# Peptides against a protein of PDB entry 5NXQ: the designs that were tried, part 76

Target 1, 114 residues: chain A of PDB entry 5NXQ
Amino acid sequence: EIQIPVSMAAEEEYLRSKVLSELLTDTLENDGEMYGNENEVLAALNGAYDKALLRLFASACSDQNVEKALSLAHELKQDRALTAAVKISERAELPSLVKKINNIREARYEQQLK

## One batch from the design tools (peptide; made by RFdiffusion4, then SolubleMPNN)

Design b2_p18_3_s2 (from b2_p18_3, 8 letters changed)
Fold by OpenDDE base, seed 4:
Order: C-alpha cells, then sequence, then structure tokens
Structure b2_p18_3_s2 (fold): chain B 114 residues (1-114), chain A 18 residues (1-18)
C-alpha cells in the first residue's frame, strides 16, 4: 500500500479548492447570475480552500519555516482561518509569526471598515 | 514522533476552526 505524504495530499486539495473557488468567484462577479445556493457553494469552497491551506501552513510551522508560513498566511481568505493560523503559530512557538499574522488580521479589519 | 504529534495537535486546531 502506497501512502501519500500528508503535505502532498494537502497541496493537492489546496490547489483543487483554490481553482474551484476562483472560478466560482469570477463567475459570480462577471455573470451576476444568482439562482440559488451559489453563495453557499462559494462559502463551502472557501472553507475547503482555507482548511487545506492551513494544513500547509501547519507543515511549514512544524519545519520552523517562518517565511513560508507567513507567505501561506497571506493567502488565507477568512478571518477564522487567520485566527487558526495564530493558534497554530503559538503551538509551534513562533512568536514573531504570531505578531505578523495578527498584523494581517488587523489590516483586514481596517479595510473592512472603510 | 514529536513532529507527528505536533502536526496532530495543529490538525485539531484546524478542525475546530471549521
Amino acid sequence: as target 1 above (114 residues)
Amino acid sequence: SSKEKLLAEMEEIIEEAF
């Protein structure tokens, strides 16, 4: 039995969910056709996207690769995902990363208020 | 391993967030 590394599986899921999320987002923005559960589908895809991305983030943190982890954090879409990233960073004992991710979250809060 | 344990703990954080 061939076991696929967790990181590889996460990357595959991330890429798949990223593509689908982007396609749906573009469709909603450009076509303007809302016939039902498009928003629910988008939410589900975004959730899967962030979840997969967080697994990559966790892997980077476990490797103490702060720069890679930070780059991944910037790709997170939902605030709840950023919050999870902070918790993961804390568990990995990476205080500098915690600060940087909190800065990302604060910046997004300010942008939403404008 | 310790790394595997750490990753498992991180997975729990992820699952709790969603």
Scores: peptide ipSAE 0.701, ipTM 0.957, DockQ to the pose 0.826
Fold by OpenDDE base, seed 5:
Structure b2_p18_3_s2 (fold): chain B 114 residues (1-114), chain A 18 residues (1-18)
Amino acid sequence: as target 1 above (114 residues)
Amino acid sequence: SSKEKLLAEMEEIIEEAF
């Protein structure tokens, strides 16, 4: 088995999940076809997407690259992923990043209330 | 290494979130 660097593997999974998530979303929006499992598939894809992104995020945090980490956090879709990002940031001892990610979460909450 | 340990802990956080 070919060994692939963790970072490359994460990027590959991120890109794959991103593309599939976008395609599925577009399909549902444009075609309106529902067979009962599309939401589950979408959730799974979004989960995979966020997980891959979080691994990139973790890598950035380990490098103490706050700017890159923050940029990645903005790409996270699910609140649970943002929560994980906060925990990761705490473990990385990056309090400024914690605050910024919490701001992202709060902003999304406010957006949902509109 | 310390970095590897840190990344492993972060991976646990990720896995627990999903």
Scores: peptide ipSAE 0.702, ipTM 0.957, DockQ to the pose 0.823
Fold by OpenDDE base, seed 2:
Structure b2_p18_3_s2 (fold): chain B 114 residues (1-114), chain A 18 residues (1-18)
Amino acid sequence: as target 1 above (114 residues)
Amino acid sequence: SSKEKLLAEMEEIIEEAF
């Protein structure tokens, strides 16, 4: 059995989830149709997307690639994912990354309050 | 390895978040 590296598997899942999420989002934005289940589908896809992205993030952190990790963090959609990213950064003992991700989270909070 | 252990711990964090 051929074992696929974790990072490669994560990338594949990320790309798949990203594409599906974007396609669905575009459909909703362009068609303006709501059938009642689109939000659930989007939520599920976004969840899968963020999970996959977080795995990439974790990999980057493990490689001490702070810049890559930060760029990935910016792509996270859900607040819970950012929170997870902070925890991962803490575990990786990357305090500068922790601060930067917290800044991202705070910025999004401010945007939501407006 | 230490890296594998670290990644496993990070995976746990991810799973707990969702």
Scores: peptide ipSAE 0.702, ipTM 0.957, DockQ to the pose 0.825
Fold by OpenDDE base, seed 1:
Structure b2_p18_3_s2 (fold): chain B 114 residues (1-114), chain A 18 residues (1-18)
Amino acid sequence: as target 1 above (114 residues)
Amino acid sequence: SSKEKLLAEMEEIIEEAF
């Protein structure tokens, strides 16, 4: 079996999941037609997207590349993914990144309250 | 390696979140 670096595999999965989740999201938002399990498929795709993104995030943290990690964190969709990013940042001993990600999460909470 | 161990711990965090 061919060994593929974790970062490369994560990037491929991220790109695939991103495209598919965006296409499905746009279809649901623009057309509004339901055929059965669209919401379930979307949830699964978003989950795969965030998981792939978090693996890229973890890689950036392990390289102590705070700016890259922060940029990736902004692309996370689900709150549970941001929570995971905070925990990863703590494990990487990057307190400035922890604070900035918490700010992202708080900002999204405020937007949802409107 | 130390880096591999760190990444493994981070993977556990990811798996626990989903």
Scores: peptide ipSAE 0.701, ipTM 0.957, DockQ to the pose 0.828

Design b2_p18_3_s3 (from b2_p18_3, 9 letters changed)
Fold by OpenDDE base, seed 5:
Structure b2_p18_3_s3 (fold): chain B 114 residues (1-114), chain A 18 residues (1-18)
Amino acid sequence: as target 1 above (114 residues)
Amino acid sequence: SSMEKLLKEMEEIIDEAF
């Protein structure tokens, strides 16, 4: 059994989830629903995507790499993921990152309201 | 280690979110 480092595993899962999410999204947009559960699958994939991304985010935070962490946070899709990112940032004692992620979340809220 | 504990806590945060 080969043990893969957590960061590498997270990266692989992120990439896999990202690709699948994008493919499914494209299929839904261009070909419509074929199997009847594409939306559910997409939601699940989005969850997996954000979850994997958050693990990368956590790793970046642990490295005190605020810029990388922030970049990753911008890639998060779901608000619940951003909330988790804030909590992670707090645990990592990165208040500047907390503020920046909250700004991302606020910006998205404003965009949705307009 | 402290780092391991930190990562564990972060994983718990992630798991709680999903």
Scores: peptide ipSAE 0.656, ipTM 0.946, DockQ to the pose 0.795
Fold by OpenDDE base, seed 3:
Structure b2_p18_3_s3 (fold): chain B 114 residues (1-114), chain A 18 residues (1-18)
Amino acid sequence: as target 1 above (114 residues)
Amino acid sequence: SSMEKLLKEMEEIIDEAF
């Protein structure tokens, strides 16, 4: 098996998951077809999407690129992914980023309570 | 290296989240 850089692998998986999620969503919204496993497929795709994005996030943190890391964090969909991003930021010793990501989480919590 | 160790730790965090 050919080994490629982590960032490239993450980018590929991110784009793949993003495109497939969007295509499935569009199909359901526009065609209205029910296949019985749409939610399971979307959950799996969202998981892969966030995992790939987190790897990009980790790379940005390792480069001490806070701006890029924060931008990537905003693209995360699941709360568990944001939690992981906080942990990664802590390991990278980026306290300002930790605070900003926690703000993102809090904002989403407030939105869900409505 | 220190960078490799850091990246491995970050990967473990990601794996534990999913």
Scores: peptide ipSAE 0.655, ipTM 0.946, DockQ to the pose 0.784
Fold by OpenDDE base, seed 4:
Structure b2_p18_3_s3 (fold): chain B 114 residues (1-114), chain A 18 residues (1-18)
Amino acid sequence: as target 1 above (114 residues)
Amino acid sequence: SSMEKLLKEMEEIIDEAF
């Protein structure tokens, strides 16, 4: 059996989830057609997307690649994913990254209040 | 290895978030 590296598997899942999430989002925004479960499907896709992205983020952190990790963190959609990213950064002993991700989180909080 | 343990801990963090 051919073993696929974890990073490659994560990238594949990320790309798949990203494309599907974007397609569904665009459809809902542009066509406005709702048949009952679109929001649930979108939530599931977003969850899978962030989860896959976090695995890439974890890999970047393990490589001590702060720049790549930060770029990935900006692509996270859900607050719970950002929280996980902070925890991962802490485990990787990257305090500067922790601060930067917390800044992203705070900025999003402020935007939601507006 | 130490790296494998670290990655495992990170995976656990991810699993707890979802």
Scores: peptide ipSAE 0.654, ipTM 0.945, DockQ to the pose 0.827
Fold by OpenDDE base, seed 2:
Structure b2_p18_3_s3 (fold): chain B 114 residues (1-114), chain A 18 residues (1-18)
Amino acid sequence: as target 1 above (114 residues)
Amino acid sequence: SSMEKLLKEMEEIIDEAF
């Protein structure tokens, strides 16, 4: 039996979730089709996307790859995911990354207020 | 190992967020 490394599995899930989320978004935006449950589906997909991305983020943190981790954090969509990323960074003892992710979160908060 | 523990803790953080 072939065992796939956790990081590779996470990458696959991330890509899958990303593609599905983008496809649905494109359909709604470009085709104008409404099905009544599209918002629920999008929410679920976005959740799965961020969750998968966070696993990649965690892996990067464990590798002490701050640059990669930060890049991944920028791809997170939901605030709860950014919060999780901060906690993960703290656990990984990466204070510089903590600060940078908090800056991302603050920037998004400011954008939402406008 | 310490790495395994760290990864587990990170997974718990993720699970708590979702």
Scores: peptide ipSAE 0.655, ipTM 0.946, DockQ to the pose 0.819

Design b2_p18_3_s4 (from b2_p18_3, 7 letters changed)
Fold by OpenDDE base, seed 2:
Structure b2_p18_3_s4 (fold): chain B 114 residues (1-114), chain A 18 residues (1-18)
Amino acid sequence: as target 1 above (114 residues)
Amino acid sequence: SEREELLKEMEEIIDEAF
């Protein structure tokens, strides 16, 4: 069996999840209708999206590409994903990235409290 | 390799988050 590089697989999954998540989000925002399972579907899609992004993030960290990693971190949607990104950055021994991602997380916390 | 091991550890972090 042909093995696909992890980064390529992650990119494919990311793109697919991103498109589906955005499509569903847009539909819900435009229609404002709930049929009972939309939030559950959205949560699942968002999970897949963030997981795929985190794999890309991990790859960027392993390449010591801090700028790319930071850009990817900004695209993360869920707080748990940002937390994971911090842990990944710590493992990669990138303290500057740790600080920057923590700033992202703190900024989102402040926004949610308003 | 060292890189592969690093990525494996990072994957474990991801799996713990989800």
Scores: peptide ipSAE 0.698, ipTM 0.957, DockQ to the pose 0.829
Fold by OpenDDE base, seed 3:
Structure b2_p18_3_s4 (fold): chain B 114 residues (1-114), chain A 18 residues (1-18)
Amino acid sequence: as target 1 above (114 residues)
Amino acid sequence: SEREELLKEMEEIIDEAF
């Protein structure tokens, strides 16, 4: 088996999950038909998507690339992923990034409340 | 290495989140 660098593998998974999620979403929007498992598929894809992003995020943090890490954090979809990003940032000893990600999470909470 | 250990710990954080 070919060993692929973690970052490359994560990028591939991210792109795959993103594309498939978008295609499925577009299909549902265009056709308007639900077959019963689309939500489960989307949830699984979103999970894989966020996991892949988090691995990229972790890599960026390890490189002390706060700007890249923050940009990746903005692309995270699920709250649990943002929480993980905070923990990763803490482990990487990047307090400024912790604050910024918490701001993202708080902003999303406010949007949900409206 | 230290970097490898760091990434391993971060992976554990990810795994715990999902």
Scores: peptide ipSAE 0.698, ipTM 0.957, DockQ to the pose 0.855
Fold by OpenDDE base, seed 4:
Structure b2_p18_3_s4 (fold): chain B 114 residues (1-114), chain A 18 residues (1-18)
Amino acid sequence: as target 1 above (114 residues)
Amino acid sequence: SEREELLKEMEEIIDEAF
């Protein structure tokens, strides 16, 4: 049995989830037709997307690649994913990354208040 | 390895979030 490296598997899942999420989003925005559960499907896809991203993020953190980790964090969509990223950063003992991700989260909170 | 254990703990964090 072929063992696929964790990072490779995570990247594949991320790309797949990203494409599907974007396709659904584009369909809803461009065609404007809803058939019942599109929002729920989108949420599920976004969840899978963020989950896959977080695995890449974790890998970057384990490599002590703060720049890559931060770049990935900016791609996270959901607040719960950012929270997870903070926890992962804390576990990886990357305080600078913790601060930067918290800044991202705070900025998004501020944007939501507008 | 230490890295593998770290990744395992991180996976647990991810699983708790979703």
Scores: peptide ipSAE 0.698, ipTM 0.957, DockQ to the pose 0.824
Fold by OpenDDE base, seed 1:
Structure b2_p18_3_s4 (fold): chain B 114 residues (1-114), chain A 18 residues (1-18)
Amino acid sequence: as target 1 above (114 residues)
Amino acid sequence: SEREELLKEMEEIIDEAF
């Protein structure tokens, strides 16, 4: 089987997941009413989106590209994804990035409380 | 390679989160 580079595969999945998530979200917002498993579908799409982003994030970390990694972290939607990003940063031995991602998480927590 | 091994470990972290 042909091996696809990790970054390329991640980029493709990210783009697909992002497009599908946006299309579904827009459709639901326009139609107003939600039926069936639409919430589950959205959750699944968001999961796939974040997973793809995290793979790109991991690649950036492996390249020691902190600025790119941080930019990608800001695009993560779910808290569990940010938590994973912290762990990845720790494994990459990037303490400054760990701190910055934790700041993102804390900021989101504060916004949810308001 | 060392890079591939690192990415593999990071993939495991991702899989644990989802």
Scores: peptide ipSAE 0.698, ipTM 0.957, DockQ to the pose 0.808

Design b2_p18_4_s1 (from b2_p18_4, 6 letters changed)
Fold by OpenDDE base, seed 5:
Structure b2_p18_4_s1 (fold): chain B 114 residues (1-114), chain A 18 residues (1-18)
Amino acid sequence: as target 1 above (114 residues)
Amino acid sequence: MPSEEELFEFTEEVIAEL
């Protein structure tokens, strides 16, 4: 049995989760309803999406590819996922990335207040 | 810096809390 490298598995899961999240979002926006638990399903899909992204993020951090890591962080949907990315960045000893992700968090917070 | 394996293990711990 061929084991898929962690980074490749993360990429595949990210793409899968992204597609499902987008499909559900489109359905809710266009049809307004699906199964009566749409918000819960969306939250679950978004959670899976962010988790997959964080695995990719960790891979980028391991490669010391700060630019790629930051790009991935921008794709994270939940604030708690950004917090997770900060923790991973700290563990990876990438203080510049920590600062940049915190800037993303602050920017999103300010946008929500307006 | 941690090894790739250690960072991945840490990541799994972090995402398990989400």
Scores: peptide ipSAE 0.699, ipTM 0.967, DockQ to the pose 0.843
Fold by OpenDDE base, seed 4:
Structure b2_p18_4_s1 (fold): chain B 114 residues (1-114), chain A 18 residues (1-18)
Amino acid sequence: as target 1 above (114 residues)
Amino acid sequence: MPSEEELFEFTEEVIAEL
């Protein structure tokens, strides 16, 4: 069996999860009606999406591409995923990236308070 | 800095906790 590079697998899952998440979000926003477990489905999609992003994020960190890593971090949806990104950044010994991701988290906290 | 492989392994551990 041909081993698919981790980055390629992550990209595939990311794209799939992103499309599904966007479609579901748009449906909920446009149709105005929610029946059943749409929120649970969205949460599951967001989880898969963030996990895939984190793998890409790790790849960017490994390449020491802080700019790309930061861009990917901005795309993370869940706060716990941002926390995960911080952990990965710390492991990658990228303190500047850690600070920038924490700034993203703080900004989101402030937005939630409004 | 850790190797790419080590960082990926660490990442999988972090992801597993989510």
Scores: peptide ipSAE 0.699, ipTM 0.967, DockQ to the pose 0.810
Fold by OpenDDE base, seed 2:
Structure b2_p18_4_s1 (fold): chain B 114 residues (1-114), chain A 18 residues (1-18)
Amino acid sequence: as target 1 above (114 residues)
Amino acid sequence: MPSEEELFEFTEEVIAEL
């Protein structure tokens, strides 16, 4: 059995989760089909997606690749996931990244109020 | 700075709370 590096495994899971999330979204938007459980499925997929993305985020933080980390943070869907990214950034001792992620959170909050 | 391993472990703890 081949051991896959954590970062590569995270990338694979991210891509998988992203594809599934996009496929579901596209189906709902384009076909307008309702099966009664779409919201539940979407929530589960979004959760898995964000978790996978956070692992990639952590990898970028570990590499001190702040730009990549920030780009990944922008791809996070849930506010709680952004909060998680802040925690990871703090642990990684990247205060500039913390500030930038908090700005993302604030921006999204403002958008929700409009 | 934490090691890569330590950061990954921390990350797993964080995501487990989600």
Scores: peptide ipSAE 0.701, ipTM 0.967, DockQ to the pose 0.810
Fold by OpenDDE base, seed 3:
Structure b2_p18_4_s1 (fold): chain B 114 residues (1-114), chain A 18 residues (1-18)
Amino acid sequence: as target 1 above (114 residues)
Amino acid sequence: MPSEEELFEFTEEVIAEL
């Protein structure tokens, strides 16, 4: 088995998960097809997607590329993934990034209340 | 600041709980 860099593997999985999620969403919206397990499939895809993003996020943190890390955090779908990003940021000793990610979480909470 | 390896290991622990 060919071993590839962690970041490259994460990017591949991210892109795969993103494309599949978008295709499934488009199919449901445009074709009206019901598969019976759409929510479970979407949850699994979103999980894989966020995990891949978090690996890229960690790489950006390691490079001290705060701008890239923040942009990746904005792409995270699940709140629990944002929480994970905060933990990673704390471990990486990037307090400014922690604050910015918490702001993202707060903004999403406010939107859900509307 | 942790090493890149340590940060990646920590990240894998965090995502394993998701």
Scores: peptide ipSAE 0.700, ipTM 0.967, DockQ to the pose 0.824

Design b2_p18_4_s2 (from b2_p18_4, 7 letters changed)
Fold by OpenDDE base, seed 2:
Structure b2_p18_4_s2 (fold): chain B 114 residues (1-114), chain A 18 residues (1-18)
Amino acid sequence: as target 1 above (114 residues)
Amino acid sequence: MPSEEELFEFTDEVIATL
């Protein structure tokens, strides 16, 4: 049995989820068709996407690649996923990253309030 | 800093809560 590194597996899942999410999003935006279940599908895809991305994020943190980790955090869609990223950053003892991710969260909160 | 394995384990725990 060929063992695939966790990071590679995570990347594959991330890419898969990303593609599916983007395709569905594009379809909804371009076609304007709503069949009632699209939101649920999108939510599920976004959830899977963020989970996969968080694993990549953890890998970047483990590598102490703060720049990559931050870039990945920007790609997270859900606020709860950003919260997760903060927790992971804290566990990884990367306080600068924690601060930067919190800034992302704050920025998104401000956008939602407008 | 935790090991890569420990960090991944922690991450999985966090992800499980989502």
Scores: peptide ipSAE 0.690, ipTM 0.966, DockQ to the pose 0.810
Fold by OpenDDE base, seed 1:
Structure b2_p18_4_s2 (fold): chain B 114 residues (1-114), chain A 18 residues (1-18)
Amino acid sequence: as target 1 above (114 residues)
Amino acid sequence: MPSEEELFEFTDEVIATL
C-alpha cells in the first residue's frame, strides 16, 4: 500500500465515516427499524467518525490554525470526543481553543437538559 | 509547542482510550 500523509488519510476516513453515519441516521429517521442492531452500528460509525475527525483536529492544531480546529470540533458528535479535543488542545498549548471547546460542551449539556 | 510528530503520537494515545 502507498504510504500517504497522516492528514490525508484522516481526511479520507473522516469523509467516508461522515457519509456512512449520515446515511444510516437518515434511514433510521425516515424508515424506522432496519436490522435490530442499528444503535450498535451507529455507535461504531460515530466512534470511527470522531476518531478520524480528531486526527484532522490535531493536524489543524499543529498548524496553529485555531479557526479550522474550532470548526472541526463543532463537528464532533460525542462528548468524550470533545474531551479528547480539549486534551489535544492543551498539549498543543492553545488555551483559547480549550475555552471555546469547553463552551461547546456546556452548550450541548444545556440543550440536553431541555 | 510539541512537534507535529509528537502531537500526533499524543493524539493516537488519546484516541486509543475512546
Scores: peptide ipSAE 0.689, ipTM 0.966, DockQ to the pose 0.816
Fold by OpenDDE base, seed 3:
Structure b2_p18_4_s2 (fold): chain B 114 residues (1-114), chain A 18 residues (1-18)
Amino acid sequence: as target 1 above (114 residues)
Amino acid sequence: MPSEEELFEFTDEVIATL
């Protein structure tokens, strides 16, 4: 078994989860068919997707690449993942990024209230 | 600022709570 770098593994899982999520979404939108577990599969994929993305996010933070980190944060799907990104940003001592991620969270909350 | 290794370890701990 070949050991690959954490960042590479995260990127692979991110891409896989992203592609599968998009394919599932497209299938549901186009076919309108539900077989009973698509939402559960999608939730699991979203979880894996966000976890992988958070590892990439941490890598960007470590590189002090705030622009890349912020772009990745916008791609996070779950609120709890955004909360995780805030914690990582705090640990990385990037207060500007913390503020921007919290703005993303607030914007999503406001949209959900409509 | 933590090292890259420390940040990744912290990240894994955070991810484990999700």
Scores: peptide ipSAE 0.691, ipTM 0.966, DockQ to the pose 0.807
Fold by OpenDDE base, seed 4:
Formats: sequence, structure tokens, C-alpha cells
Structure b2_p18_4_s2 (fold): chain B 114 residues (1-114), chain A 18 residues (1-18)
Amino acid sequence: as target 1 above (114 residues)
Amino acid sequence: MPSEEELFEFTDEVIATL
């Protein structure tokens, strides 16, 4: 049995989820008509997207590639996913990354208040 | 620092809570 590396599986899921999320987002923005379950579908896609991204994030942390990890964190959509990234960073013993991700969270909070 | 395997296991636990 061919074992697919976790990173490769995560990349595949991330890319798939990213494409679907972007397509749905663009459709909703352009058509403006929401008839039915579009919001729930978007939420599900965003959830899958963030989960896949977090696995890639963990891989970057394991490699001690803080720059790559941070760039991935910026791509996370949900605040709860950023919180998850903080937990992963703490487990990986990367305090500088923890601080930077918390800065991302704070910046997003401020933007939501405006 | 945890091993790659341990970090991935931890990550799976974290994402399961989302």
C-alpha cells in the first residue's frame, strides 16, 4: 500500500477546498441572489479549507519554517482557526510565531469593529 | 520540540474541535 505523506494529502485537500471556496465566494458576490443553503455551504467549505491549511501550518512549524507558517496563518479565514494555529505554534515551541499570529487576530478584530 | 508525528497528532486533535 502506497502511503501518501501527510503533507501531500493536506496540500491536495487545501487546494481543493481553496478553489471551491473561492468559486463560491465569487459567485455569491457577483450574483447577489442567495436562494437557499449558500451560507451553509460556504461555512462548510471555509471549515474544510482552514482545517487543511492548519495541517500545512503544522508541517511548516515542524520544519521550524516560521516565515512559511506565518504566511499560511494569514490565509486562515476563521478566527477559531487562528486560535488553533496559536495552539499548534505553542506546541511547536515557537513563541515568536505565537505573538505574530495573535497580532493577526488583533488586527482582524479591529477591522471588524470599523 | 515534539517530533513531526507528535505535532501532527496534536494538530489533528486541535482541528477535531473545530
Scores: peptide ipSAE 0.688, ipTM 0.966, DockQ to the pose 0.816

Design b2_p18_4_s3 (from b2_p18_4, 8 letters changed)
Fold by OpenDDE base, seed 2:
Structure b2_p18_4_s3 (fold): chain B 114 residues (1-114), chain A 18 residues (1-18)
Amino acid sequence: as target 1 above (114 residues)
Amino acid sequence: MPSEEELFAFTDEVIAEL
């Protein structure tokens, strides 16, 4: 079996999860109909999405591509995923990125409180 | 800075906790 590079695999899964999440979201927004399980499906998709994105994020960190890493962090949906990104950034010894991601977290937290 | 392999391994550990 051909081994796919981790970064490529991560990107593929990210894109797949992103598309599915967006399609479901669009469906719910357009149709306005809830069957009761859509939120669970969305949560699962968002989880998979963030996990895949974090792997892509790690790849960017490894490449020391801080701009790309930060861009990816902005695409994370869950706060716990942002926390994960901080941990990864710390491990990658990118303190500037840590600071910027924490700013994202703080901004989102403030938005939720409003 | 850790190697790419080490960083990916760490990332997988972090992801596993989510």
Scores: peptide ipSAE 0.699, ipTM 0.968, DockQ to the pose 0.802
Fold by OpenDDE base, seed 3:
Structure b2_p18_4_s3 (fold): chain B 114 residues (1-114), chain A 18 residues (1-18)
Amino acid sequence: as target 1 above (114 residues)
Amino acid sequence: MPSEEELFAFTDEVIAEL
């Protein structure tokens, strides 16, 4: 098995899962139900997407590239993934990034309440 | 500051919980 750098593997998985998630979403919106488990499939794809993105996020944190890390955090879909990003930011000793990600999280909460 | 390797390992642990 060829060992691929973490960042490259994450990018590949991110792009693959992003495309699949978008295709599934478009199909559900335009063509209706695909299968009886389409929601489960979408959840799994979104999970894989966020996981891949978090690895890219960690890479950005390691590089002390706060702006890139923050940009990636905005692309996270699930709230629990944002929480994960906070944990990673704390471990990376980037308190400013922690605050900014928490702001994203709070903003999404407010949107859900509307 | 953790090393890149340590941060990636930590990240994998966090991801495993999702």
Scores: peptide ipSAE 0.698, ipTM 0.968, DockQ to the pose 0.821
Fold by OpenDDE base, seed 4:
Structure b2_p18_4_s3 (fold): chain B 114 residues (1-114), chain A 18 residues (1-18)
Amino acid sequence: as target 1 above (114 residues)
Amino acid sequence: MPSEEELFAFTDEVIAEL
C-alpha cells in the first residue's frame, strides 16, 4: 500500500474541492435553477475546501514560508476559516502573518458592508 | 516554534471545531 504524504493528500483534496466549488458556483450563477439543496451542498463543499486549504497553510507555516502561507490564506472562502488560520499562525509563532491575515479579514468585512 | 507534528496536530483540532 502506497502511503501518500499528508501534504500531497491535502493538495489533492484542495484541488478536487476547488474544482467542484467552482463548477457548482458557475452552475448556480448561469442556470439559476434551485432544487432546494444547492446552497447547502455549496456550503459543505466550501467547508471541505477550506479545511483542506488550512492543512496546506499549516504546512507552509511549519516551513516558515510566510509568503506561501499568506497566499493560501487569501484563497480561504469563509471568515471562520480565516480565524482558524490566525490561530494556526499564532501557534506557529508568526506574528507578522497574524497581522496580515487580520488585514484580510478587515478588508472583507468592509466589502460586505458596502 | 512547535515541531511540524505538533503544529499539524493543533491544526487538526482547529479544523475539527469548524
Scores: peptide ipSAE 0.700, ipTM 0.968, DockQ to the pose 0.820
Fold by OpenDDE base, seed 1:
Structure b2_p18_4_s3 (fold): chain B 114 residues (1-114), chain A 18 residues (1-18)
Amino acid sequence: as target 1 above (114 residues)
Amino acid sequence: MPSEEELFAFTDEVIAEL
Protein backbone atom coordinates (compact mmCIF):
# COMPACT_ATOMS: atom_id res chain seq x y z
CA GLU B 1 0.00 0.00 0.00
CA ILE B 2 1.33 3.41 -0.99
CA GLN B 3 1.57 5.73 1.99
CA ILE B 4 0.28 9.15 0.99
CA PRO B 5 0.85 12.15 3.24
CA VAL B 6 -2.25 13.14 5.20
CA SER B 7 -2.36 16.57 3.55
CA MET B 8 -2.25 15.11 0.04
CA ALA B 9 -4.93 12.55 0.80
CA ALA B 10 -7.10 15.26 2.31
CA GLU B 11 -6.61 17.51 -0.70
CA GLU B 12 -7.61 14.77 -3.12
CA GLU B 13 -10.73 13.90 -1.15
CA TYR B 14 -11.61 17.57 -0.73
CA LEU B 15 -11.37 18.24 -4.45
CA ARG B 16 -13.38 15.13 -5.30
CA SER B 17 -16.07 15.92 -2.76
CA LYS B 18 -16.18 19.58 -3.80
CA VAL B 19 -16.74 18.73 -7.46
CA LEU B 20 -19.43 16.17 -6.68
CA SER B 21 -21.17 18.50 -4.23
CA GLU B 22 -21.19 21.34 -6.75
CA LEU B 23 -22.46 19.10 -9.54
CA LEU B 24 -25.24 17.75 -7.36
CA THR B 25 -26.21 21.23 -6.19
CA ASP B 26 -26.30 22.56 -9.74
CA THR B 27 -28.38 19.60 -10.89
CA LEU B 28 -30.93 20.12 -8.13
CA GLU B 29 -31.14 23.84 -8.85
CA ASN B 30 -31.60 23.31 -12.59
CA ASP B 31 -33.65 20.10 -12.76
CA GLY B 32 -35.43 20.37 -9.41
CA GLU B 33 -35.17 16.70 -8.43
CA MET B 34 -33.06 13.56 -8.69
CA TYR B 35 -33.68 9.85 -8.63
CA GLY B 36 -33.84 8.48 -5.08
CA ASN B 37 -33.17 10.59 -2.01
CA GLU B 38 -31.20 13.56 -3.32
CA ASN B 39 -31.17 15.23 0.09
CA GLU B 40 -29.54 12.21 1.69
CA VAL B 41 -26.93 12.04 -1.05
CA LEU B 42 -26.21 15.75 -0.72
CA ALA B 43 -25.86 15.47 3.05
CA ALA B 44 -23.41 12.59 2.68
CA LEU B 45 -21.36 14.49 0.10
CA ASN B 46 -21.33 17.64 2.21
CA GLY B 47 -20.25 15.60 5.22
CA ALA B 48 -17.34 14.05 3.33
CA TYR B 49 -16.45 17.47 1.94
CA ASP B 50 -16.30 19.10 5.37
CA LYS B 51 -14.33 16.20 6.87
CA ALA B 52 -11.71 16.43 4.13
CA LEU B 53 -11.57 20.19 4.51
CA LEU B 54 -11.08 19.90 8.28
CA ARG B 55 -8.00 17.75 7.74
CA LEU B 56 -6.57 20.45 5.49
CA PHE B 57 -7.55 22.96 8.14
CA ALA B 58 -5.61 21.00 10.76
CA SER B 59 -2.57 20.97 8.49
CA ALA B 60 -2.75 24.74 8.14
CA CYS B 61 -3.09 25.08 11.92
CA SER B 62 -0.06 22.86 12.45
CA ASP B 63 1.89 25.15 10.11
CA GLN B 64 0.58 28.11 12.13
CA ASN B 65 -0.78 29.49 8.87
CA VAL B 66 -3.76 31.31 10.33
CA GLU B 67 -4.69 33.02 7.07
CA LYS B 68 -4.86 29.74 5.17
CA ALA B 69 -6.75 28.08 8.02
CA LEU B 70 -9.30 30.90 8.07
CA SER B 71 -9.76 30.72 4.30
CA LEU B 72 -10.46 27.01 4.60
CA ALA B 73 -12.92 27.59 7.45
CA HIS B 74 -14.92 29.95 5.22
CA GLU B 75 -15.40 27.03 2.81
CA LEU B 76 -16.95 24.77 5.45
CA LYS B 77 -20.64 24.14 4.80
CA GLN B 78 -22.06 22.78 8.05
CA ASP B 79 -22.21 24.63 11.36
CA ARG B 80 -21.06 21.47 13.15
CA ALA B 81 -17.95 21.54 10.96
CA LEU B 82 -17.23 25.11 12.07
CA THR B 83 -17.58 23.93 15.65
CA ALA B 84 -15.06 21.20 14.87
CA ALA B 85 -12.71 23.81 13.41
CA VAL B 86 -12.96 25.78 16.67
CA LYS B 87 -11.99 22.68 18.66
CA ILE B 88 -9.03 22.05 16.38
CA SER B 89 -7.96 25.69 16.67
CA GLU B 90 -8.14 25.51 20.45
CA ARG B 91 -6.03 22.35 20.47
CA ALA B 92 -3.54 24.10 18.19
CA GLU B 93 -3.44 27.03 20.65
CA LEU B 94 -4.60 29.60 18.08
CA PRO B 95 -7.03 31.84 20.00
CA SER B 96 -7.14 34.51 17.27
CA LEU B 97 -8.35 31.88 14.82
CA VAL B 98 -10.97 30.70 17.32
CA LYS B 99 -12.41 34.22 17.49
CA LYS B 100 -12.46 34.59 13.71
CA ILE B 101 -14.23 31.26 13.19
CA ASN B 102 -16.81 32.15 15.82
CA ASN B 103 -17.41 35.37 13.88
CA ILE B 104 -18.11 33.26 10.79
CA ARG B 105 -20.64 31.22 12.76
CA GLU B 106 -22.37 34.31 14.11
CA ALA B 107 -22.55 35.86 10.64
CA ARG B 108 -24.19 32.71 9.26
CA TYR B 109 -26.73 32.68 12.08
CA GLU B 110 -27.67 36.28 11.32
CA GLN B 111 -28.04 35.50 7.62
CA GLN B 112 -30.37 32.58 8.38
CA LEU B 113 -32.59 34.86 10.45
CA LYS B 114 -33.07 37.29 7.55
CA MET A 1 1.65 23.50 20.94
CA PRO A 2 1.00 19.89 20.01
CA SER A 3 3.05 18.06 17.42
CA GLU A 4 1.67 17.69 13.93
CA GLU A 5 0.96 14.02 14.61
CA GLU A 6 -0.91 14.79 17.82
CA LEU A 7 -2.98 17.50 16.13
CA PHE A 8 -3.88 15.16 13.27
CA ALA A 9 -4.86 12.44 15.72
CA PHE A 10 -7.04 14.90 17.61
CA THR A 11 -8.59 16.07 14.34
CA ASP A 12 -9.47 12.50 13.40
CA GLU A 13 -11.21 12.07 16.75
CA VAL A 14 -13.19 15.28 16.22
CA ILE A 15 -14.12 14.24 12.68
CA ALA A 16 -15.25 10.81 13.87
CA GLU A 17 -17.83 12.48 16.10
CA LEU A 18 -19.44 14.35 13.20
Scores: peptide ipSAE 0.700, ipTM 0.968, DockQ to the pose 0.816

